Peptides against a protein of PDB entry 5D63. Designs and how they scored, part 222

Target 1, 292 residues: chain A of PDB entry 5D63
Amino acid sequence: SLRRGIYHIENAGVPSAIDLKDGSSSDGTPIVGWQFTPDTINWHQLWLAEPIPNVADTFTLCNLFSGTYMDLYNGSSEAGTAVNGWQGTAFTTNPHQLWTIKKSSDGTSYKIQNYGSKTFVDLVNGDSSDGAKIAGWTGTWDEGNPHQKWYFNRMSVSSAEAQAAIARNPHIHGTYRGYILDGEYLVLPNATFTQIWKDSGLPGSKWREQIYDCDDFAIAMKAAVGKWGADSWKANGFAIFCGVMLGVNKAGDAAHAYNFTLTKDHADIVFFEPQNGGYLNDIGYDSYMAFY

## One batch from the design tools (peptide; made by RFdiffusion4, then SolubleMPNN)

Design b2_p29_4_s1 (from b2_p29_4, 20 letters changed)
Fold by OpenDDE base, seed 4:
Structure b2_p29_4_s1 (fold): chain B 292 residues (1-292), chain A 29 residues (1-29)
Amino acid sequence: as target 1 above (292 residues)
Amino acid sequence: SEEEKKLQEEIEAIRKKIAEARARYEALT
């Protein structure tokens, strides 16, 4: 089954993603097909899938940017019914905003069925143009129509997945203790992570013994990422991934505080030095503590 | 998307304004 997480949802037939027009929070805002740039944020095209308890394979889809939810207009089963952004809640009982998401017959893409109407999210005519209509349309689970097939590119990790990535890293101390602060984390591209670092003022900050040293830099970076998240997204129930680590060198006579994030494939961590903005696979320390 | 690009451009414009404001602040302090 589809895991809770943030997804970039891409059509299986054409290079278009499910886009909330202008990222608007207004009720009735059209959801449309729109071009995207791989490995970027794609601001209006990120969706938090929240699984509904005790309803198999059924989710709400919250637009990360607007904080509104994917909504089938009037829950109509008529082909061509508009799919819009609309105010809602993660665990709503409104069938207009409940979506059954399961693998298509090809085993790689998903179909998105409205729980009430049993119609499917459809990129009408497979139109690849920006602003192309997305609507509810009749269909079946076994039908191979690419207009109704979607790739769910996962842009986030669970706390458990992050924990696993840390655990398999060779630069973790035997006494390591991790503290998980959130449940789901949007993983940023390094370019975005670096930009937040630049905007924080840390590149111009002066290292000073104890008064503003490694721990201050690392915490300041995490704070900057947290603020960026709060200022950028209206959806709740997720965090932006930015970890803080305390590490000790091999000799055991020096300690350091630094940041870390996840690699693009989410399988590994990469260390980030907030004092110079560098990414390293080996920062020269083994972590004995992290919080993220 | 094109909208995203436009927003990114706007963000960059704002960053420039922030940088200018910071420079002014530094000149006063």
Scores: peptide ipSAE 0.025, ipTM 0.400, DockQ to the pose 0.020
Fold by OpenDDE base, seed 2:
Structure b2_p29_4_s1 (fold): chain B 292 residues (1-292), chain A 29 residues (1-29)
Amino acid sequence: as target 1 above (292 residues)
Amino acid sequence: SEEEKKLQEEIEAIRKKIAEARARYEALT
């Protein structure tokens, strides 16, 4: 079954993603097909899938940017019914905003069925153009039509997945204790992470003994990422991944505070030095504490 | 970097969307 998380939803037939047009939070904003750039944020194309308790394979889909939800207009079963952004809640009972998401017949892509109408989210005519119509359309679960097949590319990690990535890293001290602050984390590309760092003012900050040293830099970076998240997204129920670590060197005579994020495949962590903006696989310290 | 290039492309795409939205707004007002 599909896990709770943030997804970039791409058509199986053409290089088009499900896009909330202009990222508008207005009720009735069209959801359309739109081009995307791999390994980027794709601002209007991220969707938080929230599973409905006790309803198998059924979700709401919240647009991360607008905070509105995928909505089948009037819940109509008519082919060609508009799919729009509309105000809602994560655990709504409105069948217009409930989507059954299950694997297609190919075992890799998903189909998105409206819970009420039983029609499927369809990229009309497989149109790859920006602004192409996405609509509810008749179909079946076993049909191979790529217009109704979607790849769900996970853009977030759970706290458990993050914990597992940390546990696999060789630069973790035997006394390590991790503190998990949130449940689901959007993982940023390094370029975005770096831009947040630049915008934070940290590149111009001066290291000063005790008063503004490694821990201050690391905490400032985490705060900057947190603020960026709050300012960038209207959806709730997730955080932006940015960890803080305290580490000790092998000799045990020096300590350091630094940041870390996840690698592109979400399987490993990479260390980030907020004093210079560098990414390192080995920062020269073994972490005995982290919070993220 | 390649990541920077990709982000720049994304920014341009977003700018285009903004321009389109502005045009639609102007058509309504």
Scores: peptide ipSAE 0.033, ipTM 0.480, DockQ to the pose 0.012; fails the geometry check
Fold by OpenDDE base, seed 3:
Structure b2_p29_4_s1 (fold): chain B 292 residues (1-292), chain A 29 residues (1-29)
Amino acid sequence: as target 1 above (292 residues)
Amino acid sequence: SEEEKKLQEEIEAIRKKIAEARARYEALT
């Protein structure tokens, strides 16, 4: 079953993703096929899938950018019915905004069925052009039509997954204590992470004994990421991944505060030095404390 | 870097979408 998380949803047949046009929060904004850039955040193309309690394989899909929800217009079962962004709530009972998402017959892609109409999200005619119509269309779970098959590329991690990634890292002290602050985290590409760092002013900040030293840099970075998240996204129920660690060197005679994020595959962590913007697999310290 | 390049491409795509949205806004006001 599909887990709660943030997904980039890509058509199985053509290189198009499900896109909320212009990221508009207006009711009735078209959801369309649009090109995407691999290994980027693809702003208008991220969807938070929230599972509905006690309704098997059924979700709301909240656009991360607009905070609106995928909505089948009037819940119509007619082929060609528009799929739009519309105001809603994560646990709505409105069948126009409830989507049953299960594996297709190929075992890798998913189909997205409207709960009420039983029609499927369809990239009409498999059109790969930007702005191509996405609509509700008749179909079955077992048919192989790629117009109705979608890859769900997970762009977030749960707190448990993050915890697991930390646990397997070799630079964790035996006395390590981790503190989880949120439940689901959007994981940023390093380029985006770096840009947030640059925009924070930290590259120009001066190290000063105790008054603005390693802990201040690390906390400032986390604060910058938090603010970036708040300013960038209208959806709720997730955080932006940016951890803070306190570590001690092997000799035990020096301590440091630094940041960390997750690797592209979400399986490992990489350390980030907020004093110089560097990414390191080994920062020279073993973490005895983290919060993220 | 390759990642920087990809990010720039994303920025350009977003700029295009913003322009489209602004055009629609202007049509309403």
Scores: peptide ipSAE 0.031, ipTM 0.481, DockQ to the pose 0.012
Fold by OpenDDE base, seed 5:
Structure b2_p29_4_s1 (fold): chain B 292 residues (1-292), chain A 29 residues (1-29)
Amino acid sequence: as target 1 above (292 residues)
Amino acid sequence: SEEEKKLQEEIEAIRKKIAEARARYEALT
């Protein structure tokens, strides 16, 4: 079954993603097919899938940017019915906004069925052009029509997944204690992470003994990422991944505070030095404490 | 390349700015 998380949803037939037009929060905003750029944020094309309790394989899909939900217009079962962004809640009972998401017959892609109408989210005519219509359309779970098949590229990690990634890293001290602050984390590309660092003013900040040293830099970076998240997205129920670590060197005579994020495949962590903006696989310290 | 990634992210940032500008425009009109 599909896990709770943030997804980039890509058509199985053509290089188009499910896009909320202009990221608008207005009711009735068209959801359309649109080109995307791999390994980028794709601002209007991220969807938080929230599983509905006690309803198998059924979710709401919240647009991360607008905070609105995927909505089948009037819940109509007519082929060609518009799919739009509309105000809603994560655990709504409105069948217009409930989507059963299960594997297609190919075992890799998913189909998205409206819970009420039993029609499927369809990239009409498989049109790869920007702004192509996405609509509810008649279909079956077993048919191979790529217009109704979607890849769910997971862009987030759960706290448990982040914890597992940390546990796999060799630069963790035997006394390590981690503190989880949130439940689901959007993982940023390094380029975006670096840009937040640049915009924070940290590159121009001066290291000063005790008054503004390693811990201040690391905490300032986390605060900057948090603020960026709050300013960038209207959806709730997730955080932006940026960890803080305290570490000790191998000799045990020096300590450091630094940041870390996850690698692209979400399997490992990479260390980030907020004093110079560098990414390192080995920062020269073993972490005895982290919060993220 | 790293440069390519930076440019890709810049494009995304511009898309966000366009969305924000459109929202502001709609609020005024």
Scores: peptide ipSAE 0.031, ipTM 0.487, DockQ to the pose 0.014

Design b2_p29_4_s2 (from b2_p29_4, 13 letters changed)
Fold by OpenDDE base, seed 5:
Order: structure tokens, then C-alpha cells, then sequence
Structure b2_p29_4_s2 (fold): chain B 292 residues (1-292), chain A 29 residues (1-29)
């Protein structure tokens, strides 16, 4: 079963992703096929899948950038019906915005069926060009047509998954206490994380004893990421992953405050030093506290 | 600005959380 989360949704046949045109929040904005760049943020191509309680395998799909929802125009079962962005809510009862998402016959890709019309999200003619039509189309769950098969690349982690990644790390102190602040986290590429760090002014900040030292740098980075999230996305119900840790050295006579993020595969954490922008697998401290 | 005030409030809350965590750690050692 598909988990709640943020997904980049890629066609199984051609290198095209489901894109909300221009990231517009206007009702009726076309959803189209568009090229993407691996390991980048792909701004208009991220979708929050929210599972509907007590309705098996059924979700709303909220565009992260616009805050609007994937909508089958008039809920029509006609082949070629437009799929657009439209205002909505995460737990709507409107069948135009309810999507049953299950594995295809190949066991790796998914099909996206409109709950009401029973038609499928289709990249028309498998067109790989930017702006290619995406529409509702007749189909069955067992068909092998790649026009209706989609890879769901998960771009977020739950708080539980983040907690598990931390627990696996060897640089966690026996007295460790973690504080979870949110439920679902968009995990940024390091390049984006670094750019936020640069834009925060931290690279030019001067270390000063107690008044602006390690904890101030780490908190400033966390705040900068939070602000970036609020300024960048219109959707709600998720956070941007950026942790703060307090650690003690092996000798037990020095403490440090630093940041951390998740690795690309979301299985591990990597430490980030906000005083110099460095990523490290070992920062020289064992964490006794984290919040994220 | 309202945005700056919200950010300042978040920073203050985080500092309080850090202070509590440090106090707990120091009390345990």
C-alpha cells in the first residue's frame, strides 16, 4: 500500500513527470507531462498524497507548490477528460479529487484511478514533450500500457522513519532524547540545503563566545529552513527536514550544537556544521538530544 | 514584521527546549 507522503510521480514509459503547469493555483490549471532533473527539487512536480480514512488505497493529491489538488474535470468517464489543479481539501468527499492508487501488474509502478469515474491517469500517447496532455482514460488494473503506469518516488519521510534513521547512527549517546516536532518531512537535496544556508547569512556570521556560538548557528539554520519552507510552498501538512542536535565529545568535557539531515536514500543521517557548511559522517560528538 | 516576529518566537521556543535538554543532561551527570 502507498504510504502518506510527498512524491515525485514519473511515467513508467518515458522520462516525464506529472507537472502542474507554471505551478499556478488557479482552478483549471492543466496538469501536464514535463521533463525533470534527477536529485533536484522539481518545484511544480511534487505531490502530497493524503490517504482517505476508511477508503482503501484512496488518496487526495495536493500539489506542494500551488496547494491545489489533482482534479478530474467534471468527474467525467470520457476518455481524454482533462486532469487539472483545483482548490480542495485533504479529506474531501468530492470524487473528482479522489484517486485510488495501487500497484500495476509489473509490481513496481502504480496506476492512478479516479474513484468516481474509474478511469486512469494517462500520459496521452506516451508523449515525452514538455506540456504533453495528461487525461483520464479508460483502462484496467492488469493492463501493461506504460501510458497509465507511474513510479512514485518518495521525497519525504515520516517522523517514525526519521527516528529510525537516527537510532541506526553510531554517534548517538546512551542518554539520547529526541523531540519530534512534525509528522512528515520533505527531505532536501544537499545542494538546496546548502543554498538555504548561504542565503541565511550564516557564512558571514562571526562566532562570539556565548552571545553567538554553536547553538545560535544551529538554531539559525533551523529557522532559515523553516522560513524557506513557508515562503516556498503553499501546501500544508508537512515540514522541511532540518534537525538540531546537542552532542558531547568522547572525553565528556566538551559539548557542541549542530544540524543534521537525511541521506538521499533516507536510511541514514548526515551531520551538518552550520559554522562552515560542511557535511560529515562523524562530527566528533555523540548526540544526547535532538529536535526535528 | 509579522514574519520576523513569528521567526523570533520559534527561535525563542527552540532555545527554551535546548535549555531544558541541557539541564536534564547536566542533572544526570
Amino acid sequence: as target 1 above (292 residues)
Amino acid sequence: SAAAAAEAAEIAALRAMIAEARAEYEALN
Scores: peptide ipSAE 0.013, ipTM 0.464, DockQ to the pose 0.893
Fold by OpenDDE base, seed 1:
Structure b2_p29_4_s2 (fold): chain B 292 residues (1-292), chain A 29 residues (1-29)
Amino acid sequence: as target 1 above (292 residues)
Amino acid sequence: SAAAAAEAAEIAALRAMIAEARAEYEALN
């Protein structure tokens, strides 16, 4: 089954993603097919899938940017019914905003069925142009039509997944203690993470013994990421991944504070030095404490 | 200003967390 998380939803037939037009929070804003750029944030194309308790494979889909929800207009079962952004809540009972999401017959893509109408989210005519119509359309779970098949590219991790990534890293001290602050984390592309670092002013910050040293840099980076998240997204129920670690060197005679994020595949962590903006697989320290 | 205050509060909370969790090693570099 599809896990709770943030997804970039890509058509299985053409290089088009499900896009909330202009990221507008207005009710009735069209959801359309739109081109995307790999390894970027794709601002209007991120969807938080929230599973509905006790309703198998059924979710709301909240646009991360607008905070509005994928909505089948009037819940109509008519082919060609508009799919729009509309105000809602994560655990709504409105069937216009409830989507059953299960694997298609190909075993890799998903189909998105409206819970009420039983029609499917369809990229009309498989149109790859920007602004192409996405609509509710008749279909079946077994049909191979790529217009109704979608890849769910996971853009977030659960706290458990992050914990697992940390646990398999070789640069963890035997005394390691981790503190989990949130449940679901949007994992940023390095370019975005670096831009936040630049915008924080940290590149121009002066290292000063004790008064503004490694822990200040690391905490400032985490705070900057948190602020960026709050300022950038209207949806709730997730955080932006940015960890802080305290580590000790192999000799045990030096300690350091630094940041970390996840690799692109979310399977490993990569260390980030907030004093210089560098990404490292080995920062020269073994972590005895982390919070994220 | 409000954003700056919120960031400062977050920093304070994080520092408190570090204080609770910090192992007894040498001072951080």
Scores: peptide ipSAE 0.026, ipTM 0.532, DockQ to the pose 0.573; fails the geometry check
Fold by OpenDDE base, seed 2:
Structure b2_p29_4_s2 (fold): chain B 292 residues (1-292), chain A 29 residues (1-29)
Amino acid sequence: as target 1 above (292 residues)
Amino acid sequence: SAAAAAEAAEIAALRAMIAEARAEYEALN
């Protein structure tokens, strides 16, 4: 019952993630185990899982950075067969790139089985070193071997999940209207969000009545995040989360435009003031419109 | 660049949406 989304895929036995070596888009690029830093982007280690219609628990896995897909070399069932990045499409019929992903016997981790060969994605020997081999290997769904067990850490939210987070926030006006622009959103750490803000030039921008006021700052931030997304990732079918809100104060005599993003647990929103780069749980306004 | 063109298009679309909202709630600053 894995949901469509972007995942950081971590081994259940050692602190190693599934990494596309150097983020290369070349066919045959090795997929390897690599160290990761919690609460960071981990550029080469993000995978878009796209469910195959009418094929139970089966997905393609697209590397966000390279835009290539997880591929079992020649679809071989031999233990030790290389798992590589390879060109493909989200809804391919190529069994080399189709992966059945289901819960392991522990009920928390997943196993990743190649649809054709019925072998499993294996961190060979549980090697925690950078560049450790990941290969297709014989196994069963019920085995407890941590070399073949993976945690799927969700790094994205659906538009529905974002909508739900907004709806339960106490700073939403009764006249609220939201515009959903995309279907799936990579949620950035605040540090990355702030860096995009800094690089946009907004910290040096001057507030000017009407000609460059709150709406200009908020739109400029949204545009900067959009550009950053386009320049950073080769995969398609997702967006970077950055919202624009229009709000009214409690007295009803002043309005403001600002940004927002999601909290780390994706359960709530946090407001971002593009005029000063601040994050706030209460920005002093109730939102009557949002774009995200 | 393609990214610059996409950014410009997004800005234009968002400004149009904001203009509609601004007609309903004045005093935006």
Scores: peptide ipSAE 0.023, ipTM 0.528, DockQ to the pose 0.515
Fold by OpenDDE base, seed 4:
Structure b2_p29_4_s2 (fold): chain B 292 residues (1-292), chain A 29 residues (1-29)
Amino acid sequence: as target 1 above (292 residues)
Amino acid sequence: SAAAAAEAAEIAALRAMIAEARAEYEALN
């Protein structure tokens, strides 16, 4: 079954993703097929899937950028019915915004069925052009039509997944304590993470003994990422991944505060030095405390 | 500014969490 999380949703037939046109929050904004760039944010193409309690395999899909929800216009079962962004809530009872999402017959892609109409999200004619129509269309779960098959590329991790990634890292001290602050985290590409660091002013900040040293840099980075998240996205119910660690060196005579993020595959952590913007697999310290 | 105040509040909250979680190893560089 599909997990709660943030997804980039890509057509199984052509290199097109489900895009909320212009990222607009206006009711009735078209959802369209659009090209995407791998390993980037793809701002208008991220969707938070929230599972509906006690309704099997059924979700709302909130556009991360606009904060609006995928909506089948008037819940119509007519083939060609527009799929739009519309205001809503994560746990709505409106069947226009409820989507049953299950594996297709190929076992890798998903189909997205409207709960009420029982029609499927369809990239009309498999059109790969930017702005191509996405509509509700008749179909069946076992049909192999690639117009109605979608890959759900997970762009976020749960707190449990992040915890597991930390636990696998060899640079964790025996006294380690982790503090989880949120439930779901958008994982940023390093380029975006670095840009936030640059925009924070930290590259120009001066190290000063005690008054502005390693802990200040690490906390400032965490705060900058939090602010970036709040300023960039209108959806709620997720955070941006940026951890803070306190570590001790092997000799036990020096401590450091630093940041960390997750690798592209979400399986490991990578350390980030906020004093110079460097990414390291080994920062020279073993973490005895983290919060993220 | 409101943004600066919010950031300062976040920093303060994080520092409080650090203080609560600190182990024996201190004197951060």
Scores: peptide ipSAE 0.032, ipTM 0.547, DockQ to the pose 0.575; fails the geometry check

Design b2_p29_4_s3 (from b2_p29_4, 16 letters changed)
Fold by OpenDDE base, seed 4:
Structure b2_p29_4_s3 (fold): chain B 292 residues (1-292), chain A 29 residues (1-29)
Amino acid sequence: as target 1 above (292 residues)
Amino acid sequence: SAADAAEAAEIAALREAIRKAREEYEALN
C-alpha cells in the first residue's frame, strides 16, 4: 500500500505532473497537468497523502503549497468532471476528497480513484501542455490507459527512514542517541538547502569563541530551515528535514556541532558544515547525538 | 515548471526585503 508521505505525482504517459494552478488556496482552483523540473521543489506540484484509518488504500491529498485538498467537483461520476483544490481536512468524511490509490496493472504506477464516484483521475487526452485538464473519468483498475496512470515520486521520508539512513552511516559513535522531533520530513535538494543557508545570514556570521561557535551555527541553520518551511507551505503535518549532530573526533579530544541532510535517494545522510556551507561525506567527527 | 520558478523567485525576494527592513530597523536603534 502507498505510505503516508509527500509525493510528486507524474503522469505515466507524458512528462506532466499534477499541478494546482498558481498554487491558489481558493475553492475551485483547477488542478491541471503541468511540466516539471527534475530534482527541484516543484512548488505547486507536491501533495501530502494522508491515509484514512480503517478505509483500505484510501487517502486525502493535500497540496503542500496551498493547504487545500484534491476535490472531485460535486462528487460527480460524469466523465470530464473537474478536479479542483478545495478547503478540507486530512481525515475528512467527504467522499469528494477521498481517493483510493492502488497499483495499476503495470506494478509501478498508481491509479487514483474517487471513493464516492468510482471514477479515476485522468489527464484528459494525455495532453502534455501546461494547463491541460485533469478530470474524473470512467475506468477500471485493470486498464492500461496511461491517462489514468500516475507515478508517485516520494519527496519525503518518515522518521523511521531517516533513522535507518543514520544507522547505516559509518561516522556514528557507539554511544549515539538520536532524538526524533517529527514524523514526516520533506527532503530538500542541496541547492534549496544552500539557498536557505545563504538567506539566513550565516555566511556573514563570524565565529567567536564560545559566544557564537559551532553549536550556534548548527542551531541557527536548523532554525532557518524551520522558518523557511513555515513561510513557504500552508499544509501541516510535516517538517523540513534538517538535522543537528554533536560529534567527537577520533582522538576523543575535540567535539563539533554540525548539520546533516539526506542524499537524493534518501538512503544515506550527508553532513553540512554551517560555518562554510560545505557538504561532506566525512566531516571528521563521529556523532554521539542528533536531533531532527 | 515556469509557475513554480516564478513563485520561488517571489518568495526569495520577499525574504530579502524582510531581511533588509529588519537590518534598517536595527541600525536605527
Scores: peptide ipSAE 0.006, ipTM 0.336, DockQ to the pose 0.022
Fold by OpenDDE base, seed 2:
Structure b2_p29_4_s3 (fold): chain B 292 residues (1-292), chain A 29 residues (1-29)
Amino acid sequence: as target 1 above (292 residues)
Amino acid sequence: SAADAAEAAEIAALREAIRKAREEYEALN
């Protein structure tokens, strides 16, 4: 079954993603097909899928940017019914905002069925143009129509997945203790991570013994990422991934504080030096503590 | 932590409320 997480939802037939038009929080804002750029933050095209307890394979879909939810207009079962953004809550009972999401017959893509109407989210006519209509449409789970098939590309990791990535890294000290602060993390592209670093003012910050040294840089970076998250997204229930580590060198006579993030495939961590903005596979220290 | 436990309890309560509400809705339709 689909895991809780943040997804970029792409049509299986054409290179279009499910987009909340203009990222608007207004009720009735159209959800449309729109082009996307791989390996970037597609701001209006990220959706938090929240599983509904005790209802198999059923979710709400919250637009990360607007904080509004995917909504079938009036819950109508008529083909061509608009799918819009609308105010809601993660665990709503409103069937207009409840979506059963299961694998399609091809075993790789998903279909998105409205819980109430039993119609499916459809990219009308498979139109690849920006602003193409997305609507509820009649269908079946077994149909191969690519207009109703969607790839769910996961843009986030659970705390458990992050923990596993850390555990696989060779630069972890035997005394390591990790502290998990959140449950689900949006993983940023390095370019975005670097831009946050630049905008924080850290590149111009002066290292000073004890008063503003490695720990201050590392914490300032985490704070900058946290603030960026708060300022950028209206949805709740997730964090932005940015870790802090404390490490010791092989000789055991020097310590350092630094950041880390996840690789593109979410399988490994990469170290980030907030004093110079560098990404490293080996920062020269073994971590004995992390929080993220 | 106590905070974590409180959050977990709140989530559990919400989940149960949703289950009941959905069962009622399905029974009415």
Scores: peptide ipSAE 0.000, ipTM 0.266, DockQ to the pose 0.015
Fold by OpenDDE base, seed 5:
Structure b2_p29_4_s3 (fold): chain B 292 residues (1-292), chain A 29 residues (1-29)
Amino acid sequence: as target 1 above (292 residues)
Amino acid sequence: SAADAAEAAEIAALREAIRKAREEYEALN
């Protein structure tokens, strides 16, 4: 079954993603097909899928940017019914905003069925142009029509997945203790992570003995990422991934504080030095403590 | 129609399931 998480949802037939037009929070804002750029944020095209407990394979879909929900207009079963952004809640009882999401017959893509109408989210005519209509349309689970098949590219990790990635890293001390602060984390591309670092003012900050040293740099980076998250997204129920680590060198006579994030495939961590903006597979320290 | 009535009944059952699930979720957090 589909896991809770943030997804970029891409059509199986053409290079188009599900986009909330202009990222608007207004009720009735069109959801449309739009082009996307790989390895970027794609601001209006991220959706938080929240599973409904005790209802098999059923979710709400919250647009990360607007904080509004995918909504089938009037819950109509008529082919061509508009799919829009609309105010809602993660655990709504409104069937206009409840979506059954299961694997298609090809085993790689998903179909998105409205729970009430039993119609499917459809990229009308498979139109690859920006602003192409997305609508509810009649269909079946076994139909091969790519207009109704979607790839769910997961852009987030659970706390458990992050913990597993840390556990696989060879630069973890035997005394390691990790402290999990949130449940689900949007993982940023390095380019975005670096831009937040630049905007924080840290590149111009001067190291000063104890009063502004390694721990201050690492915590300032964490705070900058947190603020960026709060300022950028209207949806709730997730965090932006940016870890803080304390580590000790091999000799055991020096310690350091630094940051870390996840690799593109979310399987491993990469270390980030907030004093110079560098990414490293080996920062020269083994972590004995982390919080993220 | 009979089909409409069946759909309405399914929707009502879903709403009740969601209500119960929400209460359980809120109690755990």
Scores: peptide ipSAE 0.005, ipTM 0.246, DockQ to the pose 0.013
Fold by OpenDDE base, seed 3:
Structure b2_p29_4_s3 (fold): chain B 292 residues (1-292), chain A 29 residues (1-29)
Amino acid sequence: as target 1 above (292 residues)
Amino acid sequence: SAADAAEAAEIAALREAIRKAREEYEALN
């Protein structure tokens, strides 16, 4: 079963992703195929999949940027029916916005079936051009048609996954206590994380004894990421990953506060020094406390 | 400081508790 999370949804046949045109929040905004850039924030192409309780393999798909939902126009079963962004709620009963998502016959890609119409999300003609039509189309679960097969690239982690990544890191103190603040986290590329850091003013901030030292830098970074998230995305129900750690050195005579994020594969953490913007596998401290 | 860490931990714990309470409330509605 597909897990709750944020996904970049890519066609199995051509290098196109499911894109909400212009990221518009207007009802009826076309959802289209569009090119994407790997390892970047594809702003209009991120979808929060929210599982519907007690309805097997069925989700709403909220566009992260617009806060609107994938919607089959009039719930029509006619081939070629438009798929659009439309206002909605995560746990709607509107079958126009309910999508059954299961593995295709190839075992790697997914098919997206409208709950009501039983038609499938289709990249019409497998068109790889920007703005290519995405529509509801007749199909079956076992068909191999790549127009209706989609890779769901997970762009977020659950709190449990983040916790597991931390637990695998060798730079954790024996007295470590972690505190989870949210349930699901969008994991940013380092380039985006760095840009937020730059825009925060931290690169120009002066270290001052106690009044503005390591903890202030680390908390300021987290605050900057939080604000960036709030300002950038209209969807709710997720956070932007940016952790704060308190650590002690091996000698036990010095402490430090710093940030951390997740690696690209979400399996490990990488430390971030907010005083200089550096990413490190070893920051020279073992964490005894984190919150994220 | 250790005191600051303790305070941060308490705040984090409270935030988590609030989150869980909200989730429970939403599940009931």
Scores: peptide ipSAE 0.000, ipTM 0.342, DockQ to the pose 0.036

